Peptides against a protein of PDB entry 3V4L. Designs and how they scored, part 193

Target 1, 386 residues: chain A of PDB entry 3V4L
Amino acid sequence: GQPLAKDKVALLIGNMSYWEHPKLKAPLVDVYELTNLLRQLDFKVVSLLDLTEYEMCNAVDEFLLLLDKGVYGLLYYAGHGYENFGNSFMVPVDAPNPYRSENCLCVQNILKLMQEKETGLNVFLLDMCRKRNDYDDTIPILDALKVTANIVFGYATCQGAEAFEIQHSGLANGIFMKFLKDRLLEDKKITVLLDEVAEDMGKCHLTKGRQALEIRSSLSEKRALTDPVQGAPCSAEALVRNLQWAKAHELPESMCLKFQCGVHIQLGFAAEFSNVMIIYTSIVHKPPEIIMCDAYVTDFPLDLDIDPKHANKGTPEETGSYLVSKDLPKHCLYTRLSSLQKLKEHLIFTVCLSYQYSGLEDTVEEKQEVNVGKPLIAKLDMHRGL

## One batch from the design tools (peptide; made by RFdiffusion4, then SolubleMPNN)

Design b2_p20_7_s1 (from b2_p20_7, 12 letters changed)
Fold by OpenDDE base, seed 2:
Structure b2_p20_7_s1 (fold): chain B 386 residues (1-386), chain A 20 residues (1-20)
Amino acid sequence: as target 1 above (386 residues)
Amino acid sequence: MEIKLVSTDPGEPLEYEKLL
């Protein structure tokens, strides 16, 4: 029979806004497109941008709570990285220059923890460089991995080589994701699918002799990303897993705010990623005596580090939201909250209505405080140890 | 169309401009 997954869970991390290292662009698009494809494959997807070392550790711990016997686990990483002595290291956005193994997450440590969960399939897709870090020759004493015939690594590049992104005037994928996305939905054994991606990348004149996909696999069974999830979650563990994922993906409900002047505002929320939310405001009713009115959001929690100069934009794109803008309502003011993992408390903010009456020159303001609880990933309290 | 390949290596950003 076709193999069944007990469940399917993916953690996608895209690091691009490095503090001490060159900024990347592709991880934004790559994580977004891969999220949408894995959702079509019935994966529970956690998608995170721009994580610190501490936030990456917590994201991995929360991902491991979603894993259990016969669950398919997929880890995707796009960002800076290196390989020392066959160990792959993901570089957090707060990593020092130079970075060391102590500032980075070892993928083989994550694999060890996934093997302890008795997972049905472990897939690692590593869109990072695999050059040696010459600043740290520390050989990590890794515990011996269990012999499990269910591991697949797709490396964007060969050992000791670089991975590349395409920079042009618009949004573009990294080289690996550019070819992976075209095949990811195919009903094929995951190693066969990745081999076809490697062939497609090898035909590209841009990457020929610069980047080639490497596949490492112990996978003895015919398992695919298309394998159906085993029917109704009858186990207590499956219910807990579904609840844990649902907590990380619950948006605030859309609100209609009513001001004393008779103006009505629609306040809406959209997820770009598990840690990135767009707030949008629109005037849905205006009394005829009010000639002009605007609805601004302000007074965000300090933990979110929201610059007011980047809030209340006339387009999603002006906030840095290029991917979900087509799915947002038009003619709003938009604010992007890009660091929801940092939120320790409830998301409380002010909606400020500024308006003018016909025949009065003076602007009037009314304010309402809004509490939307903990949105998206903020429900997991990724900072509980600080 | 100028396609610039940029390395994701923080140590040596090899910029390859390839005119397509």
Scores: peptide ipSAE 0.205, ipTM 0.713, DockQ to the pose 0.317
Fold by OpenDDE base, seed 1:
Structure b2_p20_7_s1 (fold): chain B 386 residues (1-386), chain A 20 residues (1-20)
Amino acid sequence: as target 1 above (386 residues)
Amino acid sequence: MEIKLVSTDPGEPLEYEKLL
């Protein structure tokens, strides 16, 4: 019969906003597109942008808690990376220059931990460079991997080579994702699917002789990303996994705020990623005696590093939200919260209404504090180790 | 259309511009 997955879980990490390294653009689009495709494949997807070393460790630990016997695990990483002695290192956004293995996450260590979970399939999609880091002479002595015959690596590039992004019109895609996205929904053994992606990439005149997909696999069974999830969650662990994933994707409910002046504001929330939320405000009722009226959000928790210059924009795109703008209501003010993983507390912020009465020169302000609890990934308490 | 290939290697940011 066709193999069944007990469940399907994916962690997608896209690192772009490096502190000490060149900024990337592709991971934004690539994580978003891959998230939407994996959701169509019935994956539980956690999608995270711009993680520190500590945040990446915690995201991997939380991902490993979602893995269990016969679960399909997929890890995707897009960002800076290197490969020393056949070990792949994912570079966090806070990594020093030069970085070393002690500042980075070793993919083979994650693989070891995934093998301990008795997973049905382990897929690694590594959209990073595989050049040697000559500043890191550490040879990690990895314990012998178990012979589980269920591992697939898709590397965006060959050993010792670079991975590239295509920058066009301000948006970028990784070369790997550009070809992967066209095949990902195909009902094929994952190694056959990746081989077809490798052939498609090999026809690309831009990357010919610069980047080629490498497949490393021990997968002995015909397993596909299209393999159906085994029916109702029968185990306590499966229920916990479903609840944990649901918590990490729970948006705050939309609110109608009423001000003393008689203005009514709709406050709404949208997820761009598991750690990225858009807040939007709209005036839904205004008394006729009020001639001008704006509703802006302010007084965010300091841990979120929200620059007020990028808050309360007339378009989602002006906040840096290009991908979800089609799914947002129009004629709002938009604010992008891009670091929800940093939120230790409840998300408390102020909605400020600025308005003017007909025949008065001065603007009036009214404020309401809003507590929306812990939105999205902030419910996982990724900071519990401090 | 100008297509820019940008390396994801932080040590050697190779930019390749191809005019299409």
Scores: peptide ipSAE 0.185, ipTM 0.703, DockQ to the pose 0.315
Fold by OpenDDE base, seed 3:
Structure b2_p20_7_s1 (fold): chain B 386 residues (1-386), chain A 20 residues (1-20)
Amino acid sequence: as target 1 above (386 residues)
Amino acid sequence: MEIKLVSTDPGEPLEYEKLL
C-alpha cells in the first residue's frame, strides 16, 4: 500500500541578519515559499527567521517534542554553515567571528534525537555552505547512529563547496530553493524528487561548476512528502502535538477600539512567519469635526527590540514585509514584529490616536493599552530556560 | 539586469555580477 505518515512536521530556519558575518537575503524568501508549499503537503510547519544559538536550540527542542513514532520530520536550514568531518553545522545569527562547533548546531546530533523518536522519515534540506571551517579543530565524537533506513539529506551544494544566493534589486531565492520549489509538490519518492532537482540545477549556466546538489540517503522505502497523514489523531501524543502546533500559530483576534473623541480604530494582525507578525491599524469611523487622525502603535515590550523609526509605516514594504503585503488590508499603518521568540510576557502595547479638530491648530492625543496575550511562537515560551 | 551570485560562505563573499 502507499506509505502513511502518522503526522508531518517541519522546522524551517532562515538566518540572514548575522551580527559578526555577512548578511544574507535569500533565507527570507526561501523559508516563506517552502512554508507555503509544505502547508499544501499537510505539514505542520514552524517557520523561524534570525535565531540566536539559544533560540535555535529551543526551536529544535520544540520540534523534537512534535516528533513521534511514524511521524515525518523535515528540517530545512538556510544561512551560513560549514561541514567538518562529515558533520554539518548551522551557524546562529549571534555566532562569533570566527565561529566554532560550540557556537553552532550540529545536524547529526539532531538526527540522533530524531532517531530516538522512531520517526517514519527524516529529511534534512541544508541550504548552506559545506566548506571546512579551519578555525574549528574540534573532532566531534558522535554516538553511532541507529540503522533506521529512513534518512534523506539534500545538500544545496557538494562537500567542500559553497552555496549561493541570487542577489538582485528585489526578492530572490537561493539557488537550491529556486529549483526545489518547482518539484516539491510532485508525488515522487523524496530521493527521486531531489535527483530531478539536481538535474534541473545542473542545467543552470549560472551554477555550472560552482554549485551542485548532493543527495545522501539510506531511505529503503518509497516515501514521499505527498504521503497522506494517517486519519484522526488516535493517540494522546498526537492530540498534544496538534495542540502545541496550533498554539504556536494562533494569531490575536482583530479588535475594534473606541476612543473618547468618537474615533473607532480597527487593530488587525497577520503572520509572516511563526516569529514574525504584522500589526496594522485603520480608522473605521471618524466624527466629521475631526479633520485628521492617525492611530500609532507604541510602548512595545523592550525584549522585542522595536525601532520606532520602522514602526507605523504607510506600507508593509516600508516595515520590511515584502511577502504578505498582498493579503493585508490597504490604507493602514503597519508595524512588523520580527522577533516574537524574544517575548517573555504578554504582548502589551499602546495604541495612540493623534487627531485634530476643525478650527483648532493643536493636535490632541488619546491612548489605549492593548493586551493580545502571547502571539504565534511566543506561546511556546522558548525563554523558559534563561 | 545585474544578477549577483553571493556565496553563503562568510570567508570569501564571491560577488559575481552578471549583466543579463
Scores: peptide ipSAE 0.154, ipTM 0.692, DockQ to the pose 0.316
Fold by OpenDDE base, seed 5:
Structure b2_p20_7_s1 (fold): chain B 386 residues (1-386), chain A 20 residues (1-20)
Amino acid sequence: as target 1 above (386 residues)
Amino acid sequence: MEIKLVSTDPGEPLEYEKLL
């Protein structure tokens, strides 16, 4: 029969906004497009941008809790990275310059932990450089990996080589994602799909002689990303996994705020990523005696590091949201919360209405506090380990 | 259209400009 996945779980990490290293651009688009494709493949996707070492460790730990016997696990990483002695290291945004193995996540350590879960398929997609880091002389003594026949690595580049992104006047993919996205929905064995992606990269005049995909696989079975999920969750572990994933994807409900002056505001929420949410406000009712009114969001938790200069924008794009802007309501004020993984408490903020009556020169203000609980990834309490 | 390839290597960011 067709192979069945017990479930499908993906963790996607895109690191761009490095503190001590060159900033990247492609991981934004790559994580977003891959998220949408994996959702069409019935994956439970956690998508995270710009993680610190600690936040990356917690994201991996939460991902490993979603893995179980016969589950398909996919880890995608886009960002800076290196390879020493056959060990791949993902570089967090807070990594020092130079970085070392102690500041980075070893992919082979994650693989070891995934093998303990008896997963049906393990896919690693590593969109990073594989050059040696000469500042890290540490030879990690990795414990011997279990002999398993269900592992697939897609490396964006060869050992000792660089991975590239395409920069132009707009948003563009990395070289690997540019070709991967066109084939990812194909009903093929994952190693055959990646081999076709490698051929497409090899035909491209931009990529030829600069970057080549490497496939490393122990996969002895015909497994595809298209393999159907087994029906209704029959185990307690499957129910727990579904609940844990649902928590990481639960948006606050849209609400109507009513002010004493008779103005009504619609407050809404949209997810860009598992750690990135857009708040939007619109005036839905205004009494005729009020000539002007504006609704601002303010007083966010300090853990989110929200600059008021970047809040309450007339377009999603002015907040740095270029991908979800088509799906958002028009004629709102928009605020982008890009670091929900840092939120320790409930998301409490103020909606401030500023308005003017006909024939009065003075502006009047009314305020309402809003508590929306823990949105998206903030429900996983990724900060609790310190 | 100017296409710039940028290395994801933090040590030596190689920039390749190619006019397409």
Scores: peptide ipSAE 0.163, ipTM 0.698, DockQ to the pose 0.324

Design b2_p20_7_s2 (from b2_p20_7, 10 letters changed)
Fold by OpenDDE base, seed 4:
Structure b2_p20_7_s2 (fold): chain B 386 residues (1-386), chain A 20 residues (1-20)
Amino acid sequence: as target 1 above (386 residues)
Amino acid sequence: MEIKLVSTDPGEPLEYEALE
């Protein structure tokens, strides 16, 4: 019969906004597009942008809590990386220059931990460079991997080679994701699917002789990303996993705020990623005596590092939200919270209504505090211990 | 269209101008 997954879970990490390294662009689009495709494949997807070392460790730990016997685990990473001695290192955004293995996450260590969960399939999609880091001669002491015959690595590039993104005037994928996305929904053994992606990449004149997909697998069964999830979650473990994933994706409910002046504001929330939320405000009722009226959000927790210059924009794009703007209400003010993993407490902020009466020169302000609890990934307390 | 390939290595980005 066709293999069944007990469940399907994916962690997608896209690191772009490096502190001490060149900024990337493709991981934004790549993580977003891959999230949408994996959701169509019935994956539970956690999608995270711009993680520190500590945040990446916690994201991996939370991902491992979603894994269990017969679960399909997929890890995707797009960002800076290197490969020393056949060990792949994902580089966090706070990594020093030069970085070392002590500042980075070892993919083979994650694989070991996934094997301890008795997973049904382990897929790693690594859209990073595999060039040796000459500043780090550390050989990681890794325990021997178990012979599970359920492992697939898709490397965006060959060993010792670089991975590239296409920088245009607009949003573009990395080279790997550009070809992967066109085939990802195909009902094929994952190694066959990746081989076809490798053939498609090999036809690209831009990367010919510079980047080629490498597939490393030990996969004894015909497993596909299209493999159906086994039935209703009948186990206590499956229920816990579903609840944990659901918590990490719970948006605040839309709120209707009423001000003393008779203005009504709708406050809404949208997820761009598991750690990125758009807040939007819209005026739903305005008394005719009020000629001008705007609803700003302010007084965010300091841990979110929100620059007021990027808050309360007339378009989602002005906040840096280019991907979900089509799905957002129009004629709002928009604010992008890009670091929800940093939220230690409840998301409390102020809605400030600024308005002017007909025939008065002075602007009047009314304020309401809003507590929306812990949105999305902030429910997982990824900062426990800092 | 000038396609710039940017390495995901923190090293010097290979600026390949796509020659027409």
Scores: peptide ipSAE 0.298, ipTM 0.778, DockQ to the pose 0.341
Fold by OpenDDE base, seed 5:
Structure b2_p20_7_s2 (fold): chain B 386 residues (1-386), chain A 20 residues (1-20)
Amino acid sequence: as target 1 above (386 residues)
Amino acid sequence: MEIKLVSTDPGEPLEYEALE
């Protein structure tokens, strides 16, 4: 019979905004496009941008809690990375210069923990460099991996080689994602799909002799990313997994705020990533005696590090939101919350209405506090380890 | 269009290849 997944879960991490290292661009587009494709494949996707070491550890731990017997697990990483002695290290955005294994996440350690879950398929897609880090002489004594026949690695490059992104005047994919996205929906054994991606990438004149896809697999079964999920969750563990995933993807409901002056504001929310939310406000009713009115969001939790100069923009693009702008309502003020993983408390903020009456020179302000609970990834309480 | 290949290795300088 066709293989069935008990469930499908994916963690996608895109690190770009490094503190001590060169900034990347492709991971933004790559994580977004891969998220949309994996959702079409019935994956439960957590998508995270710009994680610190601590935040990456917690994201991996939460991902491992979603894994169980016969579940398909996919980990994608795009960012800086290295490979020492066959161990792959993902570099967090807060990694020092030079970084070491103690500042990074070892993929083989994650694999060991995934093997303990008796997963139906483990896919690692590593869109990072595989050069040796000569500043890290530590040989991790990894415990012996279990002999399992359900592991697939897609490395964006060969051992000791670099992975590249294309930077031009616009947003572009990394080289690996550029070819992966065209085939990801194909009903093929995952190793056959990746081999076809390797052949397509091998025809690219830009990366010929610089980057080549490496496939490492123990996969003895015909398993595909297209394999259907088993029907309604019958186990308590499957219900818990579905609830935990749903918690991480629940947006606040849209609100209609009514001010004393008779102005009505629509407040709405959109997810760009699991840790990135757009807040938008629009004037839905204005009394005729009010000549001008604007609705600003302010007084955000300090943990979100929101610069007011980047809030309340007339376009999503002015907030740094280029991907979801087509799906957003027009004629709003937009604010991008890019670090929801840092939120310890409820998201409480103020909606400030500034308005002017006909024949009065002075502006009047009214304020309403809004509590939307913990949006998206903030519901996982990734900070509970402190 | 100038296409820049950017290594994800932080140690390597960004190579600009102008594709003609």
Scores: peptide ipSAE 0.179, ipTM 0.695, DockQ to the pose 0.334
Fold by OpenDDE base, seed 3:
Structure b2_p20_7_s2 (fold): chain B 386 residues (1-386), chain A 20 residues (1-20)
Amino acid sequence: as target 1 above (386 residues)
Amino acid sequence: MEIKLVSTDPGEPLEYEALE
């Protein structure tokens, strides 16, 4: 019969905004497009941008809690990385220059922990460089991997080589994702799908002799990303996993705020990623005596590092939100919260209404505090260890 | 269109301008 997955879970990490290293651009688009494709494949997807070492460790730990016997696990990473002695290291955004293995996440350690969960399939898609880091003399003593015959690595590049992104005036994919996205929905064994992606990349004149996909696999069964999820969650663990994932993707409900002046504001929320949310405000009712009226959001928790200069923009794009702008209401003020993983408590902020009456020169302000609870990934309490 | 290939290696950013 066709193989069945007990469930399908993916963790996607895109690191771009490095502190001590060159900034990347492709991981934004790559994580977003891959998230949408994996959701069409009935994956439970956690998508995270710009994680510190601590945040990456917590994201992996939470991902491992979603894994169980016969579950398909997929880890995608786009960012800086290196390979020493056949061990792949993902570089967090707070990694020092030079970075070492102590500052990075070892993919083979994650694989070991996934094998302990008795997963049905382990897929790693690593969109990072595979050059040796000569500043890291650490030989990782890894425990012997269990023989599970269910492992697939798709490396964006060959051993000792670089992975590239295409930078132009707009948004573009990395080289690997450019070809992967066109085939990802195909009902094929995952190793056959990746081999076709490797052929497509090899035909491209831009990538020929610069970047080549490498596939490492112990996969003895015909498993595909299209494999159907086994029916109703029969185990308590499957119910817990479904609830945990649902919590991490629950948006705040839209609110209608009423001010003393008689202005009504609609406050809305949209998810760009599991840790990135857009807040938008719109004036839904204005008394005729009020000539000018704007609704600003302010007084965010300090843990979110929100620059007021990037808040309350007339377009989503001016906040740095290029991907979800088509799905957002028009004629709002927009604010992008890009670090929801840093939120320790409830998201409390102020809506400030600034308005002017006809025939008065002075602006009037009214303020209302709003508590929206823990949005998206902030429900997982990734900070419980600090 | 000028397409820049940018390495994800922090050590040697190879900017390659391909004129398409």
Scores: peptide ipSAE 0.302, ipTM 0.776, DockQ to the pose 0.306
Fold by OpenDDE base, seed 2:
Structure b2_p20_7_s2 (fold): chain B 386 residues (1-386), chain A 20 residues (1-20)
Amino acid sequence: as target 1 above (386 residues)
Amino acid sequence: MEIKLVSTDPGEPLEYEALE
């Protein structure tokens, strides 16, 4: 019969804004496009940008809680990385320079934990360099992997080689994602799909002799990313998994705020990623006696590290939101919350209305506090250990 | 269109290939 997945879960991590290392750009686009494709494949996708070591550990732990017997697990990582002794290390944004294995997440440790969940398929897509880190002589003592015959690694590059992104004046994919995205929806065994991606990448003149896709697989069965999810979640565990994922992707409801002056503001929320939310404000009603009015958001929780200079922009792009801008309402003020994983408490902030009356030079301000609870990934309490 | 290949290795200098 056609293979069935009990469920399909993906964790996508894109690290770009490194503290002590060169900044990347492609992971933004790559995580976004891959999220949309995997959602079309009925994956429950958690998409996260710019994670610290601690945040990456917690994201992996929460991902592992979504895994169970016969579930398809997919981990995608785009960022800095290295390979020592056949072990792949994902580099968090807070990693020191030089980084070591103690500052990084070992993919083979994650694989071990996925095997303990009795997953139906384990897919790792690693869009990172595989050069040896000569600053880390640590030989990780990894426990022996179980023989599960359900593992697939797609490495963006060969062992000891580099992975590249294309930087131009606009948004671009990494080289791996550029070719992967064109085939990801095909109803093929995942190893056959990746082999076709490798052939397509091998035809690219830009990467010829620089980057080649490596496939490592123990997959003995014909399993595809297109494999249907087994019907209605009949198990208590499947219901819990569905609720946990839904909770991590719940946006605040749009609010209509009414000010004493008679101005009405619509406050809206949009998800860019599981940890990135856009807040937008628009004036939906203005009394004729008010000649000018603007609605600013301010007084955010300190844990979010929001620079007021980057808040309340006239375009989503000015906030650093380049991907979801088409789906946002126009003529708003936009604020991008890029670190929702850092939120310990409820998201409480102030909406400040600044306005002028006709014939008065003085600006008047009215303020309303808004509590939207824990949005998106902040509901998972990724900080429970601090 | 100048396409810059950027390594995800922090240790290597960025190679610029000008696509003519």
Scores: peptide ipSAE 0.268, ipTM 0.750, DockQ to the pose 0.315

